Peptides against a protein of PDB entry 6J54. Designs and how they scored, part 42

Target 1, 223 residues: chain A of PDB entry 6J54
Amino acid sequence: NENLFASFIAPTMMGLPIVTLIIMFPSLLFPTPKRLINNRTISIQQWLIQLTSKQMMAIHNQKGQTWSLMLMSLIMFIGSTNILGLLPHSFTPTTQLSMNLGMAIPLWSATVFTGFRYKTKTSLAHFLPQGTPALLIPMLVIIETISLFIQPVALAVRLTANITAGHLLIHLIGGATLALLNINTMTAFITFTILILLTILEFAVALIQAYVFTLLVSLYLHD
Target 2, 42 residues: chain B of PDB entry 6J54
Amino acid sequence: QFQFTGIKKYFNSYTLTGRMNCVLATYGGIALLVLYFKLRSK

## One batch from the design tools (peptide; aimed at target 1 T20)

Design b2_p15_3_s4 (made by RFdiffusion4, then SolubleMPNN; from b2_p15_3, 14 letters changed)
Fold by OpenDDE base, seed 1:
Structure b2_p15_3_s4 (fold): chain B 223 residues (1-223), chain C 42 residues (1-42), chain A 15 residues (1-15)
Amino acid sequence: as target 1 above (223 residues)
Amino acid sequence: as target 2 above (42 residues)
Amino acid sequence: MELSLLLQYLLELLS
């Protein structure tokens, strides 16, 4: 059933990939306010950004709050791309593991290097949890080291898997509902109800995954 | 809060410095082992 | 009948 994955193929126009345009499109949805009093839409957007910014940066000190712009841009980008991807016949760039790895690895590396540069002692001590028995210290240090390197991969895979799985489920149940309409209307209604619930869930997942991705990056920076 | 004496003062899992030293010692030990096997293979 | 056709159309858009 390769046809099920057709929606995840990078679209092309006249033989040219338009992925770059799709990636840049969410930026157009967040215009910079020019007036002292903006319209309702921009005001709501700014309000949401401020709320999320306050929540995300509440755990950071003054130096950590320097990353506020980057983290907020990241959550807005991922969130907007995920939501736009739920539109019919839309391509979601975040379903591509390459893209998510391309975001996760540099951000993770930046946070790790920043930690080692400014908080070397604390960063090195993070490899050994407090209160570890002496006999388990070498093994646990190795495990924590491996865990550190798995973080960017886990971050990217989590986002990719959740968004991809959601889209696949919507397509599968949607196709099943269409097929059942010609067989039994009652069963089709049940599957359609499930489809609606799933779509609502996917909207939530789209936002949650953006938040979790940014939160974890922020948490790595804090540690 | 913890009063460590002797070698435990520098190598412990409770203090920040102690944890750091343990991590460095672990990495140093691994590096020495790798170096040993590399030199032995020649 | 019209609602069913609309639903079918929407489902085709989703699939």
Scores: peptide ipSAE 0.058, ipTM 0.702, DockQ to the pose 0.013
OpenDDE base, seeds 2, 3, 4, 5: peptide ipSAE 0.016, 0.026, 0.047, 0.025; ipTM 0.685, 0.703, 0.714, 0.686

Design b2_p15_4 (made by RFdiffusion4)
Pose (drawn by RFdiffusion4):
Structure b2_p15_4 (pose): chain A 223 residues (1-223), chain B 41 residues (1-41), chain P 15 residues (1-15)
Amino acid sequence: as target 1 above (223 residues)
Amino acid sequence: FQFTGIKKYFNSYTLTGRMNCVLATYGGIALLVLYFKLRSK
Amino acid sequence: MFFAFVLYMVFIYLF
């Protein structure tokens, strides 16, 4: 009975303040120069695109490359609006589940209607995988179509659920430091757990590769 | 002029990308179950 | 293009 942890009971609030200012704000963090040689703080933002525009370009290699100049704008928005919210009292718009159901459905149904306006037969004849055996036709086409309509829910709920699960361990491991007016040796170990956990919460950039890239496999497989 | 800089891009891919009516239907129906539960409290 | 995408996200949020 040496080190007794404590806890504080308080409501964890994901309120809703004025949002249309908070959305526009990580657009003015990135300027655009009308010059040849640029000013060494855009120049490491212009080099960071020319890396990851050479990885969502190399798989597709079609006349579906026209679509890929918009998929690098989708990686900077939720690459920034997940990184801004690590600050002390900031608010992330990709915490709320509302706009991620408007980021998944206008993009996911822009992919099944891409081959249906050109191919019109073999886009969902991709439901036919191989040289058809006889004992498992109805066990297949009720499976590979129930794992198609999962995909818009499987694209937007994987983003909202773990971004807001990074904010609660920021509070609750951080709020147990404030309510630790008991023995003071264990206060530094909870603080040292925080400053490791904030390094893991820069996997909010690593969860944007897993949004643009399973949108490219959900685009390269249909088209 | 927030248009003609990206007007060549719109009618290229808004043929399939501007289908927010399925989002508007799935959003408008999602408005209907929450005003109904508060009506029945 | 990035500013007009952010403005489209504002339109999706208000819609």

Design b2_p15_4_s1 (made by RFdiffusion4, then SolubleMPNN; from b2_p15_4, 9 letters changed; failed a check: too like the target's own chain)
Amino acid sequence: LLEAFTLYLVELYNL

Design b2_p15_4_s2 (made by RFdiffusion4, then SolubleMPNN; from b2_p15_4, 9 letters changed; failed a check: too like the target's own chain)
Amino acid sequence: LLEAFTLLLVELYLL

Design b2_p15_4_s3 (made by RFdiffusion4, then SolubleMPNN; from b2_p15_4, 12 letters changed)
Fold by OpenDDE base, seed 3:
Structure b2_p15_4_s3 (fold): chain B 223 residues (1-223), chain C 42 residues (1-42), chain A 15 residues (1-15)
Amino acid sequence: as target 1 above (223 residues)
Amino acid sequence: as target 2 above (42 residues)
Amino acid sequence: LFSYFTELLVELFQL
């Protein structure tokens, strides 16, 4: 049914796409601090950014920590867009696989290229785990090579699938609750309870997927 | 910590250089195979 | 149903 996928269609106004405005909107929610002691909201945001930055960049050396700004901006962007997407009648750009691929492929390529540039020997050696029997070396190298190229695809698909599936499930259960209101009120109440629990779960999933996406990018950089 | 002699010194799965050489050798072998089949088709 | 899935895929890839 067309109503099932209506929430995933790119929104337009007078034939002009407003997706650009939607993508830029999360930036307005994170203003730059200007005071020594900021508002509570800004202070909480800074605190969260500092905590996540310390956690994610602790595994990196000084050169790797140069990526901190980009990784933190990435997690804030994905997290904010995912959370905003859970609002009623909202459009989530991260449900579009093209967008997620557009983020995953360049970031993955940059990490791989950086690895080959600064740690060439280690990066090449990464295709062969230590202690591999001699007879298994060619096959294992091929497998590791394939695994490398699957990384950006897995990264993009993971984010897209989780967010899209969540939105779809909320829509389906919500539609089921509305349909059951006139059939069986008791069953409708049960489905409504499931919907509430699912929405809570999707809030968590939205944040987790943002974190996992950025974490994996950072881990690829570390390797 | 590892003492290798001969070809094992250059091609091993324990040392960093050995692992690198193994990877390069495998890629080189694959490239040669592809080249062989490409030239054989003519 | 298949048509709707194809439409969804087209939208996902923004083709």
Scores: peptide ipSAE 0.196, ipTM 0.784, DockQ to the pose 0.028
OpenDDE base, seeds 1, 2, 4, 5: peptide ipSAE 0.172, 0.187, 0.192, 0.163; ipTM 0.774, 0.778, 0.784, 0.767

Design b2_p15_4_s4 (made by RFdiffusion4, then SolubleMPNN; from b2_p15_4, 8 letters changed)
Fold by OpenDDE base, seed 2:
Structure b2_p15_4_s4 (fold): chain B 223 residues (1-223), chain C 42 residues (1-42), chain A 15 residues (1-15)
Amino acid sequence: as target 1 above (223 residues)
Amino acid sequence: as target 2 above (42 residues)
Amino acid sequence: LFKAFVEYLRELYLL
């Protein structure tokens, strides 16, 4: 039986963890501009970064704008790693829950701490929605507190589950397609078509998950 | 505009200060309950 | 498959 989860094992070479190099590789795809008028590729990348930056940071005040570099680097990192993960025989670090938790927990903690530091009254007030009946206040405060602590877990699990499930599905459908080639060519063609459509979907999912992850971090920062 | 008098002025779910006070009161109450049960067990 | 899944969970540090 084929190991369906072999692609999710952290790769090593000669006992050395090459996963570190894989994590660092996306950084090479975004070179820093050195000229006033850059190459077309770099210009397009910078344009995309500026557009996404303007869209994501529009909800933040000047104090929140200080996080623009962090949030843009985050979305570029997650997006690039997710897209690169769709390459054949590639390892996606974002399929590792530990990786996503490693990003989610510190960022969430930083946003929560920043909220409490600069907007203490508002942050404390967020534990109680406006207009809550008096009798429901204790229960709702508890629920909102629990909800707050679930946020980093949900953030990490959402990204991990979506990317991992996509990769598993591509692997399963791909394996089924290969198996059906010797059984029924027509059915194999159908499954192959589904595989192509699924891969296109996964490209979209890869970008969406990067955006959602960064957006939620941004929203938590805004409180 | 909200006109609150008495305890409702400090503990309400409409004003920012009132919401904050309600949250603090809830956490304080929970902390006191936990302390009560912890001290009671001894 | 179950063994592979367990190994996968181990790689995810869930086990």
Scores: peptide ipSAE 0.216, ipTM 0.785, DockQ to the pose 0.027
OpenDDE base, seeds 1, 3, 4, 5: peptide ipSAE 0.197, 0.207, 0.173, 0.202; ipTM 0.777, 0.789, 0.788, 0.774

Design b2_p15_5 (made by RFdiffusion4)
Pose (drawn by RFdiffusion4):
Structure b2_p15_5 (pose): chain A 223 residues (1-223), chain B 41 residues (1-41), chain P 15 residues (1-15)
Amino acid sequence: as target 1 above (223 residues)
Amino acid sequence: FQFTGIKKYFNSYTLTGRMNCVLATYGGIALLVLYFKLRSK
Amino acid sequence: FVVVLVVEIVVFVVL
C-alpha cells in the first residue's frame, strides 16, 4: 500500500462551438506564392507535396490520373485538422462523426459510378474472381457484396473513433496529475507518460495515409 | 473568381463526385429518427 | 461565407 492512484470524476465534453470559423482556419496556414523563388517557409511546404504526389501517382498510371490532383487536397485538410488539435484548448472538426459521413459517401460513391459510366458490365463483374467452381457461387456473391457496402462505413468510422480516442487519454492521464495531491514521486511518471503519448499522437498524420490510400485502392480496383 | 480557376475541374469529375444526394437522403432520413424519439420522449 | 456564419450564429443563439 505505498502508491495510491487517484481519480477525478468529471464529464468529458465534446461540445459544439461555432464551427465554420474553425474549418476555414487551417486554410490560411498555407500560403501560395506567385513568384519563382519562394521564401523558405512555403518552400518546405512545396517540397512536402512533391513527395507524396509521387506515390498516389505511381500505382494508377492511366487516364484516371486526372482524379489524383484532388486526392492531395484531401490529405492536407485532415492532415492539418488532426494536427492543430494537439494544442492546449483547440477544437478539431474531425472529432464529430457528422462531416466524416460526408467525406466518405460523396467520395466512395464517386468511385462505383466511375466505371459504370464507361465499362457498364465488368466493373461489378469484378465480383467474378476466377475460373468458377460449382460448390460456392451463392456463398461468394453474398459475401463479396456485403463487404462492398461496408466500405463507406468502414472508411468513416475508422477515422472518428481513434481520433477522439487520442483525446481522452490526453485528458484522463493528464487529469490524474492534477488530482495527485498524494505522494509526489509518482506525479512525474504520469507526466512522463504524457510526453510519450503526445509523440504517439502525432500518428494523426499517419492516419491520413490510411484514408487517402484506401481511397486509391478503392479507386484503382474499380478503375 | 472562386469558379473559373476550378471550373475546368468541376464538370470533369462532378459527374460522379457531386452525388451528395445519397448523402442528402441518408442525411435527411437521419433527421427523422431523432425528431421522432424526442416526440415520444 | 458571411451568410453561412450569420445563419450559424442565429441557430446557435436560438439553441

Design b2_p15_5_s1 (made by RFdiffusion4, then SolubleMPNN; from b2_p15_5, 11 letters changed)
Fold by OpenDDE base, seed 5:
Structure b2_p15_5_s1 (fold): chain B 223 residues (1-223), chain C 42 residues (1-42), chain A 15 residues (1-15)
Amino acid sequence: as target 1 above (223 residues)
Amino acid sequence: as target 2 above (42 residues)
Amino acid sequence: FQKLLEEELKLLLLL
């Protein structure tokens, strides 16, 4: 059991945690453009950022578009960390619930407070859906308030659970493939094929989770 | 536009102002209940 | 690809 979760332990070098360096490493993969016409890699990166920014910020007004930089940095950070985490023997910071809560709670609180600051009436009215029967109003307001406080937890747990579950499946099927190599080569080949398909799926999940996390933060800002 | 008369004008689930007032009334009611039970326990 | 991504997104949003 310790071998299965060994990849989730914070790595240390000479007794010092190097998690901070791992978290900062993805930022090095996205250099700032210096020219109008950049290298192919930078141009593709900027194009992807522009496409994602246009899609995510289309819902927001001009005031909400101020958050574009923060939301784009968030999606790039989570996406890059999740993809790099799929490398063999790599540590994924986003598998740590503490990190995801550390991102989710401040972003959620910022969106809620900005909502109350600029749209106080609409934000308070959001606790009661339109068309609610008068008898259900008190209970529904309570449920909606609880729902609001569950949002940051759900945001963090969703990201953590999806990435962690993916890593566990890769390790389990990988271990099974190695064990079956000595028993039956045909079965080992089948399990290896499943492993490859699963890794491709996990790459997609890694990107989707980054997008969903950022999108939900953006959606909470809009609401 | 819904035309509400009387108390329904201020407390309704269709208008923004009505919804806001309902939420505030609910929170106020809960706060009063909590205060009542706290004072009763002493 | 978009339809597949939307379905995966829906599934992941349920979790």
Scores: peptide ipSAE 0.143, ipTM 0.764, DockQ to the pose 0.017
OpenDDE base, seeds 1, 2, 3, 4: peptide ipSAE 0.138, 0.092, 0.092, 0.083; ipTM 0.777, 0.773, 0.770, 0.780

Design b2_p15_5_s2 (made by RFdiffusion4, then SolubleMPNN; from b2_p15_5, 11 letters changed)
Fold by OpenDDE base, seed 1:
Structure b2_p15_5_s2 (fold): chain B 223 residues (1-223), chain C 42 residues (1-42), chain A 15 residues (1-15)
Amino acid sequence: as target 1 above (223 residues)
Amino acid sequence: as target 2 above (42 residues)
Amino acid sequence: FQELLQQELLLLLLL
């Protein structure tokens, strides 16, 4: 089990943590445009950022679009770290629950506090769903209050669990394929096919989890 | 159009103000209950 | 509408 989870241990070199460098590395992959007409790679990146920005901010008013930079930076960070984590012998910081909680709690708190500051009436009304029977009002308000406080935990755990489970499955099936190569080549080929399909799925999951994380933060902002 | 009269105007599950007042009343009730038990234990 | 969408999305993510 320790060998199985060794890929999730924070890497250190000569006792110094390299985690900071790994977290900062994705920022180097997205350079800022310096010219009106950039090269093909930067143009494609800018195009993707614009498309995702338009999609994410389409449900928000002008006041909500002030968070566009924060949400887009978040989705690019989580998405890039998740995809880079699928490289062989790579470490994904998003598999660490501490990191995901460190992102989820401040962002959730900021969205909730901004809601109470600028939309106090609407934010307080969200603790009671519309059309609730009078007898269920006190109980439902308590449940909605508890639900609100579970949101940052659920957000962090969802991201951590999905990425960690995907990585674990790739390692397990990858190890099984290598072990079966010496026993039965036909079964090893089947397991290898499953591994390829799973890796494609994990690429999709990596992007979807980044999108869902940012979307939920965005939805919590405007309720 | 929900036309509420009397107490239902201020405490309802359909209007924004009514929902807000219900939430505040619930929190106020819980706070009073906690305060009651805290004072009773003394 | 956004609350309903959030609840539906939350339910979908829990399933």
Scores: peptide ipSAE 0.091, ipTM 0.788, DockQ to the pose 0.019
OpenDDE base, seeds 2, 3, 4, 5: peptide ipSAE 0.069, 0.069, 0.091, 0.084; ipTM 0.783, 0.781, 0.794, 0.774; seed 4 fails the geometry check

Design b2_p15_5_s4 (made by RFdiffusion4, then SolubleMPNN; from b2_p15_5, 12 letters changed)
Fold by OpenDDE base, seed 1:
Structure b2_p15_5_s4 (fold): chain B 223 residues (1-223), chain C 42 residues (1-42), chain A 15 residues (1-15)
Amino acid sequence: as target 1 above (223 residues)
Amino acid sequence: as target 2 above (42 residues)
Amino acid sequence: LQKLLEQELLLLLLL
């Protein structure tokens, strides 16, 4: 059992944690533009960031657009770390629940507190949905408050569970393909095809989870 | 379009102010219940 | 609206 999860153990070198370097590595892949006309790779990256920013900020008013930089940095960080984690024998920091909780809790708390600071009336009103019968009001308010406090946990667990499950499946199927190469080549080809399809799915999941994480943070801001 | 009169004007599930007042009333009620049980245990 | 969107997203992630 421990051998299956060995790929999720934080790498260390001579007792020093390399996790900090791995977390900081994706930031090097997104350099800031220095010229008016940038290289093709940088221009494509900027174009993608602008498209994603337009899609996410379309839901927000001008007051909510102040969080655009934070949300875009978050989606780029999570997305890049998730994609880099799909490399063979690579370590994804986002598979660690501690990291995702460390990201989700402060961001969630910031969104909730900003909501109470600037939109106190609307934020308090969100604990009671519109049109509820008078008899269900106290119970529904309690349920809604509990739901609010579960949001950061659900946000972190969703991201970790989806990425971890995907990585685990890739490692298991990959190990099975290598083991079956010496036993039956035909079955190994079938499992290899499944592995390829699964890796493509995990690329999609990596991007979707990054988008969903940032989208939910943005939605909690506009409660 | 909803015209509320009396207590329903301040405590309703349709208006924003009414919803806020209902939430505050529920929290206040829970706080009073907790306070009652805490004082009763003494 | 936010609850509906969240529920739909949760349903999509559960599938």
Scores: peptide ipSAE 0.256, ipTM 0.805, DockQ to the pose 0.019
OpenDDE base, seeds 2, 3, 4, 5: peptide ipSAE 0.216, 0.208, 0.208, 0.236; ipTM 0.801, 0.805, 0.804, 0.796; seed 4 fails the geometry check

Design b2_p15_6 (made by RFdiffusion4)
Pose (drawn by RFdiffusion4):
Structure b2_p15_6 (pose): chain A 223 residues (1-223), chain B 41 residues (1-41), chain P 15 residues (1-15)
Amino acid sequence: as target 1 above (223 residues)
Amino acid sequence: FQFTGIKKYFNSYTLTGRMNCVLATYGGIALLVLYFKLRSK
Amino acid sequence: FIYFLAIFSFFLFSI
């Protein structure tokens, strides 16, 4: 009975303040120069695109490369609006489940209608995998179509659920420091756990590779 | 002029990318179950 | 276009 932890009961609030200002704000963190040589703070933003525009370009190699100049604007928005919210009292729009159901469905159904306007037969004849055996036709085409319509729900719910799971361990491990007016040796270990956990919460950039890239495999497989 | 800088881009991929009607149908029906539960309280 | 789609989807689910 040496070190008794404490806890504080308080509601964790994901309120909804005025949002159309908060969305537009990580667009004016990135300027664009009309010059040749640039000013050494856009120049490490302009080099960071020319890396990851050479990885969502190399797989496709088709006339479906036209689509890839939009997929690097989808990585900077939820690459910024997941990184801005690590600050003290900031608000992330990708916490709420509303706009991620508007980021998945207008993009996911823009992929199944891409080969249906050009191929019209073999896009969902990709449901035929191989040289057909006889004992498992109806066990297959009820499986590989129930794992197609999962994909828009499997794309948007994997983003909202773990971004807001990073914010609760920020509060609850952080709120147990404030309510630790008991023995003071264990206060520093909970603080040291925080400043490790904030380094893990820069995997909010690592969860944007897992949004653009399973949108490219969901585009490269259909087309 | 927030148009003609990206007007060549739009009619290229908004043939399949501007299908927010399925989002509008899945969003408008999602408006209907929440006004109904508060009507029955 | 990402910002327009994000604002349009916020007001469509914020009705």

Design b2_p15_6_s1 (made by RFdiffusion4, then SolubleMPNN; from b2_p15_6, 8 letters changed)
Fold by OpenDDE base, seed 2:
Structure b2_p15_6_s1 (fold): chain B 223 residues (1-223), chain C 42 residues (1-42), chain A 15 residues (1-15)
Amino acid sequence: as target 1 above (223 residues)
Amino acid sequence: as target 2 above (42 residues)
Amino acid sequence: FVIDLALEAFRLFSL
């Protein structure tokens, strides 16, 4: 009921929105390097960013690699917000469909427009798969165009659904464990074990969804 | 690899140019159909 | 390839 979705309400303090501060908070966790030999934490962060950057940009040409900063900032932002959202009494901005649409639509449109700008022939040809029978060409082109427009919605809904579902499950199982403590301690222990396993899974899901979102944006850019 | 002659040279599903032309032709056909029904309804 | 990866990603991480 409403209690289940209370954690997804945008937090406000004395009528002032704190959502902006929550969105900006992850940036404080990733400081820029200051020295040649940085702290261990910063070095590990930079190492991870370099590894992910190398993996993500391996698909792209030199022109596509210009998007490296944008894509890496995106994955770091979504990943950090998703992980921070798993903290108790925390608000996850990525559970809001509006935010995810706000990220998906501009990035998708940018990839589509860049495709049409620099690779017009290839981009137009992608609406028709190779080797399509002549009779199926008009219908298939229409389907591919619809598929293209579903992409930003799919990106936003996927991220929103995965993160929201994870949070809901944690709350539901957590509530069930508390309710079962007074009924049967053995079943409560089982549900608590499931909760622990679920939380570990949600940590993985949080990172995977950030990666998948960024990867799909990158793939749309590659065309 | 594929040598097409005539109309198939411009409208094929194998070559990049042919696929592009097919897509443009499809969009043009849909646009003409929409225009036809719009003008017919008026 | 992109469509296949997108479909695979959707299949694996839809829930």
Scores: peptide ipSAE 0.096, ipTM 0.800, DockQ to the pose 0.036
OpenDDE base, seeds 1, 3, 4, 5: peptide ipSAE 0.093, 0.071, 0.071, 0.075; ipTM 0.771, 0.778, 0.783, 0.774

Design b2_p15_6_s2 (made by RFdiffusion4, then SolubleMPNN; from b2_p15_6, 9 letters changed)
Fold by OpenDDE base, seed 5:
Structure b2_p15_6_s2 (fold): chain B 223 residues (1-223), chain C 42 residues (1-42), chain A 15 residues (1-15)
Amino acid sequence: as target 1 above (223 residues)
Amino acid sequence: as target 2 above (42 residues)
Amino acid sequence: FVLELALESLSLFLL
């Protein structure tokens, strides 16, 4: 059992946590442009950021569009860390629930506080859906209040569970392929094919989870 | 536009102000209940 | 819209 979860333990070297370096490493992959016409890789990156920015900020007003930098940096961070985590013998910080809660709770709190500050009437009204029967109003307000507090938890757990489950499945299928090499080569080849398809799926899941995480944060901001 | 009279003008589930007042009334009621049980336990 | 997106995100979580 220790071998299955060994990849999820925070790595240390000489008693010093190397996790900080792993978290900061993805930022080096996205340098800031200094020219009007940049390198091909930087141009593609900027183009992708602009496309995603246009899609995510389309629902926001001018005040909400000020969050564009934060949301774009968040999606780039989570996406890059998830993709890098699929490398062999790599540690994914996003598999740690503490990290995801550390991102989700402040961002959620900021969006909720911003909503209450600038749109107090609308934010308070969101605890009661329109057209609710009078007898159900007290119970529904309580449910909506509980739903609000579940949002950061769901945001963190969703990301953690998806990435962790993907990693575990890759390890299990990978271990099965190695075990079957000495028993039946044909079956081992089939399981290896499944492993390849699974890794491709996990690349997609890694990006989708990053997008969903940032999108939900933006939606909470919009109320 | 919905036209309400009397108490329904301030406490309704259709207007923004009515919904806000319903939420505040619910929270106020819960706070009073908590206060009542806290004072009763003493 | 938020509810629909939440359901879609839940489906992605279970995927």
Scores: peptide ipSAE 0.092, ipTM 0.792, DockQ to the pose 0.033
OpenDDE base, seeds 1, 2, 3, 4: peptide ipSAE 0.022, 0.042, 0.076, 0.088; ipTM 0.716, 0.766, 0.801, 0.804

Design b2_p15_6_s3 (made by RFdiffusion4, then SolubleMPNN; from b2_p15_6, 8 letters changed)
Fold by OpenDDE base, seed 1:
Structure b2_p15_6_s3 (fold): chain B 223 residues (1-223), chain C 42 residues (1-42), chain A 15 residues (1-15)
Amino acid sequence: as target 1 above (223 residues)
Amino acid sequence: as target 2 above (42 residues)
Amino acid sequence: FILELALESVELFLL
């Protein structure tokens, strides 16, 4: 069964890790515009970034919109890495829990500390939902506190689990399809159809998970 | 909109200040309990 | 609103 997870092992070249190059590669796909009228591809990219930026930052005030650059860079990074990971024989860095935790924990901490710094009263009040009966206040505050600390873990695990599970399913169904080609062509065709549908789903999941990750970080900032 | 009087004015689950005070009171209570058990163990 | 989004996110996680 270790062969199933071989695709998730960090690749190396002559003993040197190339993971750093893989992580930096998506940055090359988003060049900065230099002209007033850019190429079609660049124009479409800028248009998409502007639309997503307007949608993501619509819930924030002027002070919260300062985080727009970071949040947009985050969604573009995660989204691009997830999509590139669906290429054949590609390594997806976001399948590594260590990487996702490395992103989630600092971002979560920054949002929480920013909330306590500028909106101390509101942030403290967030630990107690409005309208809570008096008898349940201490218990609910404890639960909400625990929930707060679970947020970065849940954020990282969600992204890791969804992307990893998708990749595993594609590899398993793909391998089964190839194996069934020599046994029964009809069943292989069915499994191949499932594989195609699954790949389309994984493309959607790749984008949705990037969006959800960024949205939740943004939501924690908004509080 | 809510007319709270007495202790409910400062410790309520409806107003922002009341919610904050309840949270602080809860944390303070937990801290005092931990301190009590720590001192008792000596 | 946050609770609703949290529930939706959990649903997406299970998918």
Scores: peptide ipSAE 0.115, ipTM 0.803, DockQ to the pose 0.034
OpenDDE base, seeds 2, 3, 4, 5: peptide ipSAE 0.055, 0.058, 0.101, 0.103; ipTM 0.771, 0.800, 0.806, 0.795

